# Ledger of designs, part 37: peptides against a protein of PDB entry 6UG1

Target 1, 304 residues: chain A of PDB entry 6UG1
Amino acid sequence: SNEERKRRKYFHMLYLVCLMVHGFIRNEWINSKRLSRKLSNLVPEKVFELLHPQKDEELPLRSTRKLLDGLKKCMELWQKHWKITKKYDNVGLYMRTWKEIEMSANNKRKFKTLKRSDFLRAVSKGHGDPDISVQGFVAMLRACNVNARLIMSCQPPDFTNMKIDTSLNGNNAYKDMVKYPIFWCEVWDKFSKKWITVDPVNLKTIEQVRLHSKLAPKGVACCERNMLRYVIAYDRKYGCRDVTRRYAQWMNSKVRKRRITKDDFGEKWFRKVITALHHRKRTKIDDYEDQYFFQRDESEGIPD
Target 2, 301 residues: chain A of PDB entry 6UG1 as posed
Amino acid sequence: SNEERKRRKYFHMLYLVCLMVHGFIRNEWINSKRLSRKLSNLVPEKVFELLHPQKDEELPLRSTRKLLDGLKKCMELWQKHWKITKKYDNEGLYMRTWKEIEMSANNKRKFKTLKRSDFLRAVSKGHGDPDISVQGFVAMLRACNVNARLIMSCQPPDFTNMKIDTSLNAYKDMVKYPIFWCEVWDKFSKKWITVDPVNLKTIEQVRLHSKLAPKGVACCERNMLRYVIAYDRKYGCRDVTRRYAQWMNSKVRKRRITKDDFGEKWFRKVITALHHRKRTKIDDYEDQYFFRRDESEGIPD

## One batch from the design tools (peptide; aimed at target 1 I25 F111 T113)

Design b2_p18_2_s4 (made by RFdiffusion4, then SolubleMPNN; from b2_p18_2, 6 letters changed)
Fold by OpenDDE base, seed 5:
Structure b2_p18_2_s4 (fold): chain B 304 residues (1-304), chain A 18 residues (1-18)
Amino acid sequence: as target 1 above (304 residues)
Amino acid sequence: EVPNLDELLSELYRKMRE
C-alpha cells in the first residue's frame, strides 16, 4: 500500500539517523586521550617517520609511497595487537530485513549496551568485534597525529523493498554478510591531495580509489545485508561528510535510487542530518574532496 | 550511555505504530 511505503520510508530515515549518531559517538570515543597514549606506544619511531615523510618537491609520489609503506606497517602492527576477533551478535550493524525488524520490536529482549569504558578496554586489550578493531586502528593512527577518518557504511532497512516477507534463506548468510566491511579508515595524503582507503581488518587492503573500490559489495548475496548507500566519514575534528561518491561506481544510475536523497525533500533532509553532525569549519581538504566528487559525477554522467 | 541501537529502534518502531 501507499501507507506501508510511507511507513518504511520514515522508519528508514529514523534508522539512518540512529546509525549516523552511533558513528559520531564511536568517533568521539576513539579520540580518548587515555587510549591515544596507549596506542601510540604500538608504533615504533621508524614507522612514525614513514607516516610523516618530508615533502619531495621533485616527485611528490615518493612521499606518498613512504606514507603507504607506513600505513602497511601500521596494519601489520595492528594485527599483532589484536588478539581476539569476536563474531557479531546476530547481524551487528549490517542491514536487517523488514521481517527481522518487526520481530525485534515484539521481543522484550534486554540488549547489552557497550559502554565507553568497555569499548576503551576492548581496544586496549585487542579483544572485540571487527567494528571495534577498525575503530581502534583509527585511534592508533590519530595517536600518531595522522589525519585518519572513521568510515561507516550505514545500513538502514531498504525502503525500496516492498515485499511483505523479506526473510533471507541460506546457510552461507553470515559469510556473505561479513565478506565486506561496514567500518573502515581513510587517511589524508597531503602530497597527492587525496584520501587513501584503508581496511585493516576485513580485506586487509590499502587503496587509492579512482573509479571503484574493493570495499564496495559485489554480488547479490553480499548486497542482501550490505548495500552501499550511505558511506559517512567522521574525522578527528568531529567533521561529518558523505563520501558515498568515492565508493559508488554507479552513484547516479544505481545508488541514488536506493537513498532517501532520490528526491529534493530527502536531499534537504539528509543535508540537515549531516550539518547537525558536522562540528568543524570547512578546510581546503574539503575543497579537494568536493572537487574530486564533482569530477566523478561529471564522468559518470546523468543516466538516461 | 550510548543507547543500544536495537532497543532504541524497537522503541521507535513501537511509537510509529501508535
Scores: peptide ipSAE 0.028, ipTM 0.708, DockQ to the pose 0.710
OpenDDE base, seeds 1, 2, 3, 4: peptide ipSAE 0.027, 0.027, 0.026, 0.029; ipTM 0.710, 0.706, 0.678, 0.714; seed 4 fails the geometry check

Design b2_p18_3 (made by RFdiffusion4)
Pose (drawn by RFdiffusion4):
Structure b2_p18_3 (pose): chain A 301 residues (1-169, 173-304), chain P 18 residues (1-18)
Amino acid sequence: as target 2 above (301 residues)
Amino acid sequence: SLTDMLEEALEKAEELLE
């Protein structure tokens, strides 16, 4: 019914707001001073110097390389620090079906509250699922004074799914791509470097294509790329989906609430509500990348 | 745990959108 259609759109908006705010608060917890100081001693002087390379006037590229080596070394040592990698209970933060949600609302059960202290304890011990692991990785980079963003792929239920049944054909297929990952700024190449230290264990300087964007019909059942939100040290919140969307104006726009005007205005209201800093020059360099990327997409196939 | 997380996030969202 058209009524159920409208409810799905609203609940989608609601769930999305909650997810984005969770990203906002979790990013706050990541900045915890007490935790940062402990995680900093995990980084040797050699690697620390690689993470803060000297300006190389003749060839800025060498500085970028040193940072990449540093990022690689950090990924490696984080693989060692993280001793216990749990499985997501049930579905984690991956996209759920309308049926699954309706049924979760029905069954109330008992839920162990988490809170901030328990998160900190888990990151310091090295116990957690991949979300906690990558988030802790970002906290470590920040304790070393690197401009690290936390990236979250918000996966609200699909408001474009009109079906009354909503049934699907695997765990391994869900976890192929991450919900959380990291970006780090390169002041030499003036670009954001994408880092996934937990799932794909890769570092990529995304230009026009990214390894992180999910592919194949089976894998996209639980991970439909729509809202890629970046949170930074100074409490910025930016929609970074353009970096990770091969067909943004075609394929992805149909799945986002921003397809109509009311949707874009509303979405902007939330981003602004979550962006608690003023515009820096880096924001401009990023907008320039996005503009060029937006113009290079062209006609679809 | 997710339910609790969503409830906390909703309370915070109400504050921010006021």

Design b2_p18_3_s1 (made by RFdiffusion4, then SolubleMPNN; from b2_p18_3, 8 letters changed)
Fold by OpenDDE base, seed 3:
Structure b2_p18_3_s1 (fold): chain B 304 residues (1-304), chain A 18 residues (1-18)
Amino acid sequence: as target 1 above (304 residues)
Amino acid sequence: SLENILKESLEIAKKLLE
């Protein structure tokens, strides 16, 4: 019905705000001074120097290569620190079906919310789910004075899916779900004037995204619980930015149709949400990023 | 404010769950 379509649209909006606020809170927690002091000790001086290369004026690419090598070594150090990767409880922050949402409304199960103290302990011990691990990795890079962002792929229920029963009955459903991350890292390269994408936990990859990312879900089974629609960046200064354009090859033709921002009302509403979560002034880094997004929109073209 | 956006979103959600 038209009513059910409205219901799903507005429930998607509410769920999206809750996810974006969750990302904001986790970004605040990883700025803990106590955690920072502990995590900086994981990074030896030689790796710190690679993270902070001198500007090579002759060949800026040499400085970028040092930074990339430093980030690779940080990923290896992080793997040594992380002792226990827990499975997600149910589906974690991956996308729920409409049926799962309806069934969960009837189950008054007290979800044990992870407290800030428990999160800091989990990161400090190297014990937790993959999301906690990525968040801890961002905290380690920030402890080394690296301009690292926490990236969150927000997975609200698909308001464009009008099917009543979307039961995901598959033995490999969990493996397909976790094939691509929900959280990752971006690092500012001051030499190339670009964000470097880092997945330290899932795919264990570092990339300089041009047209497409390895972190973008591919295949029907993987997209059932991980649909790239809202990729939100949280920086160390409490900036909040939509960076979906970086990871979406087909933003205009495919991704926009699955976003609340497909219409003017949804665009205005989503802009209000981003503005409310963005607690810093604009910087030259934002100008370079917006220029990159503009070039990506021009290069995609308007879908015929 | 974030609070106003949450309130608006909650009011919209309430009207749809009624």
Scores: peptide ipSAE 0.035, ipTM 0.728, DockQ to the pose 0.071
OpenDDE base, seeds 1, 2, 4, 5: peptide ipSAE 0.031, 0.028, 0.031, 0.028; ipTM 0.718, 0.710, 0.715, 0.708

Design b2_p18_3_s2 (made by RFdiffusion4, then SolubleMPNN; from b2_p18_3, 7 letters changed)
Fold by OpenDDE base, seed 1:
Structure b2_p18_3_s2 (fold): chain B 304 residues (1-304), chain A 18 residues (1-18)
Amino acid sequence: as target 1 above (304 residues)
Amino acid sequence: SLKVIFEESLKKAEELLK
């Protein structure tokens, strides 16, 4: 019905705001001065120097290579720190079906909310789910004065799915779900004027994304609970930016159709949400990023 | 504000879940 379409649209909007606020809160928690002091001690001086290379005036690429090597060593150090990767409770922050949402509304289950103190303890001990691990990795890089962003792929229920029963029948549902991350890191490369993508936990990869990312979910089974639609970046200065364009190869042809921003009402609403979560002034880094997104839109073209 | 956006979205969701 038209009513069910409206219900799913508004519930999607509510769920998306809750997810984006969750990302904002986690980004605040990883800025903890107490946590920063503990995590900086995990990074030896030689690795710190690689994270902060001098500008090579002859070949700026040499400076980028040092930064990439420093980030690789930081991932290795983080793996040594992280002792226990817990499974997600149920589906974590992966996408729920409409049926799962309806069933959960009927179940007065007290969701145990993770407190800030418990999060900081989990990161400090190296015990937690993959999301806590990635968030802790971003905290470690920030403790080393690296301009690292927390990236969140927000997974609200699919308002374009009008099926009544959306039950997922797969025995491998958890493996397919966790194949791609929900949280990752970006690091600003001041030499190339680009963001470097870092997945320290799931794929354990570093990328300089041009046209596509390895972090973008591929295949039907993986996309059931992880659809690339809202990739939100939270920086150390409480900036909030939509960076979906970086990771979406087919933003205009495929991704836009599954976003609330497919219409003017949704675009204006989503812009208000981003603005409410963006707590810093614009910088030259934002100009370089917007220029890159513009070039990516031109290169994709208008979908036929 | 984020609060207003949340409250409006919540109210609209609740109205459609009744």
Scores: peptide ipSAE 0.036, ipTM 0.723, DockQ to the pose 0.070
OpenDDE base, seeds 2, 3, 4, 5: peptide ipSAE 0.031, 0.030, 0.033, 0.032; ipTM 0.731, 0.721, 0.731, 0.722; seeds 2, 4 fail the geometry check

Design b2_p18_3_s3 (made by RFdiffusion4, then SolubleMPNN; from b2_p18_3, 9 letters changed)
Fold by OpenDDE base, seed 3:
Structure b2_p18_3_s3 (fold): chain B 304 residues (1-304), chain A 18 residues (1-18)
Amino acid sequence: as target 1 above (304 residues)
Amino acid sequence: SLELEFKESLERAKELLK
C-alpha cells in the first residue's frame, strides 16, 4: 500500500539517524586520551617516521609511498595486537530485512549495551567484533598524530524493497554478509591531497580510490545485507561528511535511487542530519575532497 | 546490544534533530 511505503520510508529515516549517531558516539570514544596513550606504544619509532615522512619536493610520490608503507606496517602491528575476533551477534550493523524488524519489535530482548568503559577495555585488550577492531585501529593512527577518519557504511532497511518475505537462508548468509566491511578507515595524504582507504580487518587492504573501491559490495548475495548507500566519515575533530561518492561507481544512476536523498525533501532532511553531527569549521582538506567529488560526478555523466 | 545502542542513538538523535 501507499501507507506501508510511507511507513518504511519514515522507519528508514529514523534508523539511518540512529546509525549515524552511533558512528558519532564511537568516534568520540576512540578519541579517549587514556586509549591513545596505550595504543601509541604499539607503534615503534621507525613506523612513526614512515607515517610522518618529510615532504619530497622533487617527487611527492616518494612521500606518499613512505606513508603507504607506514600504514601497511600499522595494519600488521594491529593484527598482532588483536587476539580475539568475535562473530557479530545476529547481523550486527548489517542491513536487516523488514520481516526481521517486525519480529524484533515483538521480542523485548534485553540487549546488553556496550558501555564506553567496556569498549575501551575491549580495544585495549585486543578482543571484540570486527567493528570494534577497526575503530581501535583508527584510534591507534590518531594516537600517532595521523589524520585518520572512521568510515561507516550505514545500513538502514531498504525502503525501496516492498517484498514481505526476504527469508535469507542459513549459514551461507553470514559469510556473504561479512565479505565486505561496514567500518573502515581513511587517512589523509597531505602530499597527493587525497584520502587513502584502509581496511585493516576484513579485506586487509590499502587503496587509493580512483573510480571504484574494493570495499564496495559486489554480487546479489553480498548486497542483501550490505548496500552501499550512506558512507559517513567521522574525523578526529568531530567532523561528519558524506563520502559515499568516493565508493559509489554509479552514484547518480544506481545509488541515489536507494537513498532518502532521491527527492528534495530527503536531501534537505539528510543535510540537516549531517549539519547536526558536523562540529568543526571547514578546512582546505574539505575543499580538496569536494573538488574530487565534483570531478567524479562529471566523470560519471548524466544517467540516461 | 545493537538495539539498545540504537535506542540510545535514537534518543541522542532526537536531541540533535530538535
Scores: peptide ipSAE 0.034, ipTM 0.707, DockQ to the pose 0.840
OpenDDE base, seeds 1, 2, 4, 5: peptide ipSAE 0.034, 0.036, 0.033, 0.031; ipTM 0.705, 0.710, 0.703, 0.707; seeds 1, 2, 4 fail the geometry check

Design b2_p18_3_s4 (made by RFdiffusion4, then SolubleMPNN; from b2_p18_3, 8 letters changed)
Fold by OpenDDE base, seed 1:
Structure b2_p18_3_s4 (fold): chain B 304 residues (1-304), chain A 18 residues (1-18)
Amino acid sequence: as target 1 above (304 residues)
Amino acid sequence: SLEVILKESKKKAEELLK
């Protein structure tokens, strides 16, 4: 019905805001001064120097290579620190079906909200789910004065799915769900004027995204619980930016159709949410990023 | 404010879940 379409649209909007606020709160928690002091001690001086290379005036690419090597070594150090990767409780922050949402609303399950103190303890001990691990990795890079962003792929229920029963056949292996991350890191390269993508936990990869990312979900089974639609970046200065364009190869042709921003009402609403979560002034880094997104929109073209 | 957006979104969701 038209009513069910409206219900799913507004529930998607509510769920998306709750996810974006969750990302904001986690980004605040990883700025803990106490945690920063503990995590900086994991990074030896030689690795710190690689994270902060001098500008090579002859070949700026040499400075980028040093930064990439420093980030690789930080991933290795983080793997040594992280002792226990817990499985997600149920589906974690992956996408739920409409049936799962309805069944969960009827069940007064007291979700134990993780407290800030418990999160900081989990990161400090190296015991937690993959999301806590990625968030802790971003905290470690920030403790080393690296301009690292927390990235969150927000997975609200698919309001474009109008099927009554959206139950996934129970055979969707936990393995297919967790094949691609929900949280990752970006690091600003001041030499190339680009964001470097870092997945320290899931794929254990560093990439300089041009046209496509390895972190973009591929295949039907993986996309059922992880649809790339809302990739939100949270920086150390409480900036909030939509960076979906970086990771979406087909933003205009495919991704936009599954976003609330497909219509003017949704675009204006989503802009208000971003503005409410963005607590810093614009910088030259934002200008370089917007220029890159513009070039990516032009290169994709308008789908016929 | 974020609080207004949350309150409005919550109210609209609750109205449609009735």
Scores: peptide ipSAE 0.058, ipTM 0.756, DockQ to the pose 0.071
OpenDDE base, seeds 2, 3, 4, 5: peptide ipSAE 0.032, 0.033, 0.032, 0.032; ipTM 0.722, 0.727, 0.722, 0.721

Design b2_p18_4 (made by RFdiffusion4)
Pose (drawn by RFdiffusion4):
Structure b2_p18_4 (pose): chain A 301 residues (1-169, 173-304), chain P 18 residues (1-18)
Amino acid sequence: as target 2 above (301 residues)
Amino acid sequence: SEKELFEFLHETLENFVK
């Protein structure tokens, strides 16, 4: 019914707002001073110097390379620090079906509250699922004074799914791509470097294609790329989906609430509500990348 | 007030997801 269609659109908006705010608060917890100081001693002087390379006037590229080596070394040592990698209970933060949600609302059960202290304890011990692990990785980079963003792929239920049944054909297929990952600024190449230290264990300077965007019909059942939100050290919140969307104006726009005008205005209201800093020059360099990327997409196939 | 709203939304999400 048209009524159920409208409810799905609203609940989608509601769940999305909650997810994005969770990203906002979790990013706050990541900045915890007490935790940062402990995680900093995990980084040797050698690697620390690689994370803060000297300006190389003749060839800025060498500085970028040193940072990449540093990022690689950090990924490695984080693989060692993280001793216990849990499985997501049930579905984690991956996209859920309308049927699954209706049923979760029905069954109230008992839910162990988490809170901030328990999160900190888990990151210091090295116990957690991949989301906790990547988030802790970002906290470590920040304790070393690197401009690290937390990236979150918000996966609200699909408001474009009109079906009354909503059934699907696997765990391994869900976890192929991450919900959380990291970005680090390169002041020499003036670009954001994508880092996934937990799932794909890769570092990529995304230009026009990215390894992180999910592929194949089976894998996209639980992970439909729509809202890639970046949170930074100074409490910025930016929609970074353009970096990770091969067909943004075609494929992805149909799946976002921003396809109509009311939707874009509303979404902007939330981003602004979550962006608690003023514009820097880096924001401009990023907008320039996005503009060029937006113009290079062209006609679809 | 906005902070309280954000905390409320965060807790609601944790309860719902679990």

Design b2_p18_4_s1 (made by RFdiffusion4, then SolubleMPNN; from b2_p18_4, 9 letters changed)
Fold by OpenDDE base, seed 5:
Structure b2_p18_4_s1 (fold): chain B 304 residues (1-304), chain A 18 residues (1-18)
Amino acid sequence: as target 1 above (304 residues)
Amino acid sequence: SFKKLLEELSELLEKFLG
């Protein structure tokens, strides 16, 4: 019905705001000074120097290569620090079906929220789920004065799915769900004027995204609980930016159709949400990023 | 405050996702 369409749209909007707020809070927690002091001790001086290379004026690529090597070593150090990777309870922050949402509303299960103190302890000990691990990795890079962003792929329920029964065929293995991450890292490369993508936990990869990302879900089974729609970046200065364009090959033709921003009302609403979560002034880094997104949008073209 | 609203929304989300 038209009523059910409206209900699912509004519920998607509410759910999306809650997810984006969760990312904002986690980004605040990883700025803990106490945590920063502990995590900086994990990074040897030689690795710190690689993270902060001198500018090679003749060949800026040499400086980028040093930064990439430093990030690789940080990823290796993080693997040594992290002792226990816990499985997600249920589906974590992966996408739920409409049926699962309706059933959960009826089951008043007391969910125990993770407190800030528990999070900081988990990161410090290296014990937690993959999301906590990624968030801790971002904290370690920030402790080394690296301009690292926390990236969150927000997974609200699909408001474009109008099926009454949205039960996943029971065989979607936990393995397919967790094949691609929900949280990852981006690092600013001041030499190339680009963001470097780092997945320290799931795929254990570093990439300079041009047209395609390895972190973009591929295959029907993987996309059931992980639809690339809202990739939100949280920086160390409490900036909040939509970076979906980086990771979406087909933003205009495919991704936009699954976003609230498919219409003018949704676009205006979503901009208000981003603005409310963006607590810093604009910088030249934002200008370079916006220029990159513009070029990517022109290169894709408008779908016929 | 905005912070309190964010905390409340986060808690609601966690309760809803739990």
Scores: peptide ipSAE 0.029, ipTM 0.704, DockQ to the pose 0.885
OpenDDE base, seeds 1, 2, 3, 4: peptide ipSAE 0.032, 0.023, 0.029, 0.030; ipTM 0.710, 0.666, 0.704, 0.705; seeds 1, 3, 4 fail the geometry check

Design b2_p18_4_s3 (made by RFdiffusion4, then SolubleMPNN; from b2_p18_4, 7 letters changed)
Fold by OpenDDE base, seed 5:
Structure b2_p18_4_s3 (fold): chain B 304 residues (1-304), chain A 18 residues (1-18)
Amino acid sequence: as target 1 above (304 residues)
Amino acid sequence: SEKEEFEKLYELLEKFLG
């Protein structure tokens, strides 16, 4: 019905705000001074120097290569630090079906909220789920004065799915779900004027995204619980930016149709949400990023 | 405060995740 369509749209909007606020809170927690002091000790001076190369004016690419090598070594150090990767309880922050949401609303299950103190302890010990691990990795890079962003792929329920029963077939569901991450890292390369994508936990990859990312879910089974729609970046200065364009190959033709921003009302609303979570002034980094997104939009074109 | 509103939204999310 039209009423059910409206209900699902509004619930999607509410759920999306809650997810974006969750990302904001986690981004605040990883700025902990106590955590920063502990995590900086994991990075030896030689690796710190690679993270902060001198500007090579003749060949800026040499400086970028040093930064990439430093990030690779940081990823290796992080893997040594992280002792226990816990499985997600249920589906974690991956996408739920409408049926699962309706059933959970009826179940008075006491969800145990992860407190800030428990999070900081988990990161310090290297014991937690993959999301905590990624968030801790971002904290370690920030402790080394690297301009690292926490990236969150927000997975609200699909308001474009009007099926009543959206039961997912069970057997390979978890493996397919966790094939691609929900959280990852971006690092600013001041030499190339680009963001470097880092997945330290799931795919264990570093990439400089041009047209497509390895982190973008591929295949029907993987997309059931991980649909790339809202990739939100949280920086060390409490900036909040929509970076979906980086990771979406087909933003205009495919991704936009699954977003609340498909219409003018939804676009204006979503801009208000981003603005409410964006607590810093604009910088030249934002200008370079917006220019990159503009070029990506022009290159994709408007679908006929 | 904005912080208290965010905490309420976080608690609401947890109810949906439970």
Scores: peptide ipSAE 0.033, ipTM 0.689, DockQ to the pose 0.805
OpenDDE base, seeds 1, 2, 3, 4: peptide ipSAE 0.018, 0.027, 0.032, 0.028; ipTM 0.600, 0.706, 0.684, 0.706

Design b2_p18_4_s4 (made by RFdiffusion4, then SolubleMPNN; from b2_p18_4, 10 letters changed)
Fold by OpenDDE base, seed 4:
Structure b2_p18_4_s4 (fold): chain B 304 residues (1-304), chain A 18 residues (1-18)
Amino acid sequence: as target 1 above (304 residues)
Amino acid sequence: SMREEFERLFKELEKFLG
């Protein structure tokens, strides 16, 4: 019905705001001074120097290569620090079906919310789910004075799915779900004027995204619980930016149709949400990023 | 406050459902 369509759209919007606020809160937690002091000790001086290379005026690419090597070594150090990767209790922050949402509303299960103190302890000990691990990795990079962003792929329920029963029956459902991450890292490369993508936990990869990312979900089974729609970046200065364009190959043709921003009302509303979570002034980094997104939009063109 | 901003956003959502 038209009413059910409106209800699902509303619930999608509400859920999206809750997810984006969650990302904001986690981004605040990883700025903990106590945690920063502990995590900085994991990075030896030689690796710190690689993270902060001098600008090579002859070949800026040499400086980028040093930074990439530093990030690779940080990823290796993080793997040594992390002792226990817990499975998600359910689907974590992956996409729920409409049926699962309805069933969860009926189940008076008190979801134990992770407190800040518990999070900080988990990161410090190296014990937690993959999301906590990624967030801790971002904290470690920030502790080394790296301009690292926490990236969150927000997975609100699909308001474009009007099926009544969307039950996902399958033994491999968890493996397919966790094949691609929900959280990752970006690092600003001041030499190339680009964001470097870092997945320290799931794919254990570093990439400089041009047209496509390895982190973008592929295949029907993986996309059931991980639809790339709202990739939100949280920086160390409490900036909040939509960076979906980086990771979406087909933003205009495919991704936009699954976003609340498909219409003018949704676009205006979503901009208000971003603005409410964006607690810093615009910088030249934002200008370079917006220019990159513009070029990506022009290169994709308008879908026929 | 962030809370007030969210409350505003929720009120806008309610207007959209109406």
Scores: peptide ipSAE 0.059, ipTM 0.736, DockQ to the pose 0.075
OpenDDE base, seeds 1, 2, 3, 5: peptide ipSAE 0.031, 0.028, 0.058, 0.029; ipTM 0.714, 0.692, 0.736, 0.709

Design b2_p18_5 (made by RFdiffusion4)
Pose (drawn by RFdiffusion4):
Structure b2_p18_5 (pose): chain A 301 residues (1-169, 173-304), chain P 18 residues (1-18)
Amino acid sequence: as target 2 above (301 residues)
Amino acid sequence: EEEEELEDFVEEFLNRYA
């Protein structure tokens, strides 16, 4: 019914707001001073110097390389620090079906509250699922004074799914791509470097294509790329989906609430509500990348 | 206080529907 269609659109908006705000608060917890100081002693002087390379006037590229080596070394040592990698209970934060949600609302059960202290204890011990692990990795980079963003791929239920049944054909298929990952700024190449230290264990300087965007019909059942939100040290919130969307204006726009005007205005209201800093020059460099990327997409196939 | 209430609300909502 058209009524159920409208409810799905609203609940989608609601669930999305909650997810994005969770990203905002979790990023706050990541900045915890007490935790940052402990995680900093995990980084040797050698790697620390690689994470803050000197300006190389003749060839800025060498500085970028040193940072990449540093990022690689950090990924490695984080693989060692993280001793216990849990499985997501049930579905984690991957996209759920309308049927699954209706049924979760029915069954109330018992839910162990988490809170901030428990999160900190888990990151310091090295116990957690991949989301906690990557989030802790970002906290470590921040304790070393690197401009690290937390990236979250918000996976609200699909408001474009009109079906009354909503059934699907696997765990391994869900976890192929991450919900959380990291970006780090390169002041020499003036670009954001994408880092996934937990799932794909890769570092990529995304230009026109990214390894992190999910592929194949089976894998996209639980992970439909729509809202890639970046949170930074100074409490910025930017929609970074353009970096990770091969066909943004075609394939992805149909799945986002921003396809109509009311949707874009509303979405902007939330982003602004979550962006608690003023514009820096880095924001301009990023907008320039997005503009070029937006103009290079062209006609679809 | 308002921040704490927001955190609790978001957590409880996600524990229900996540």

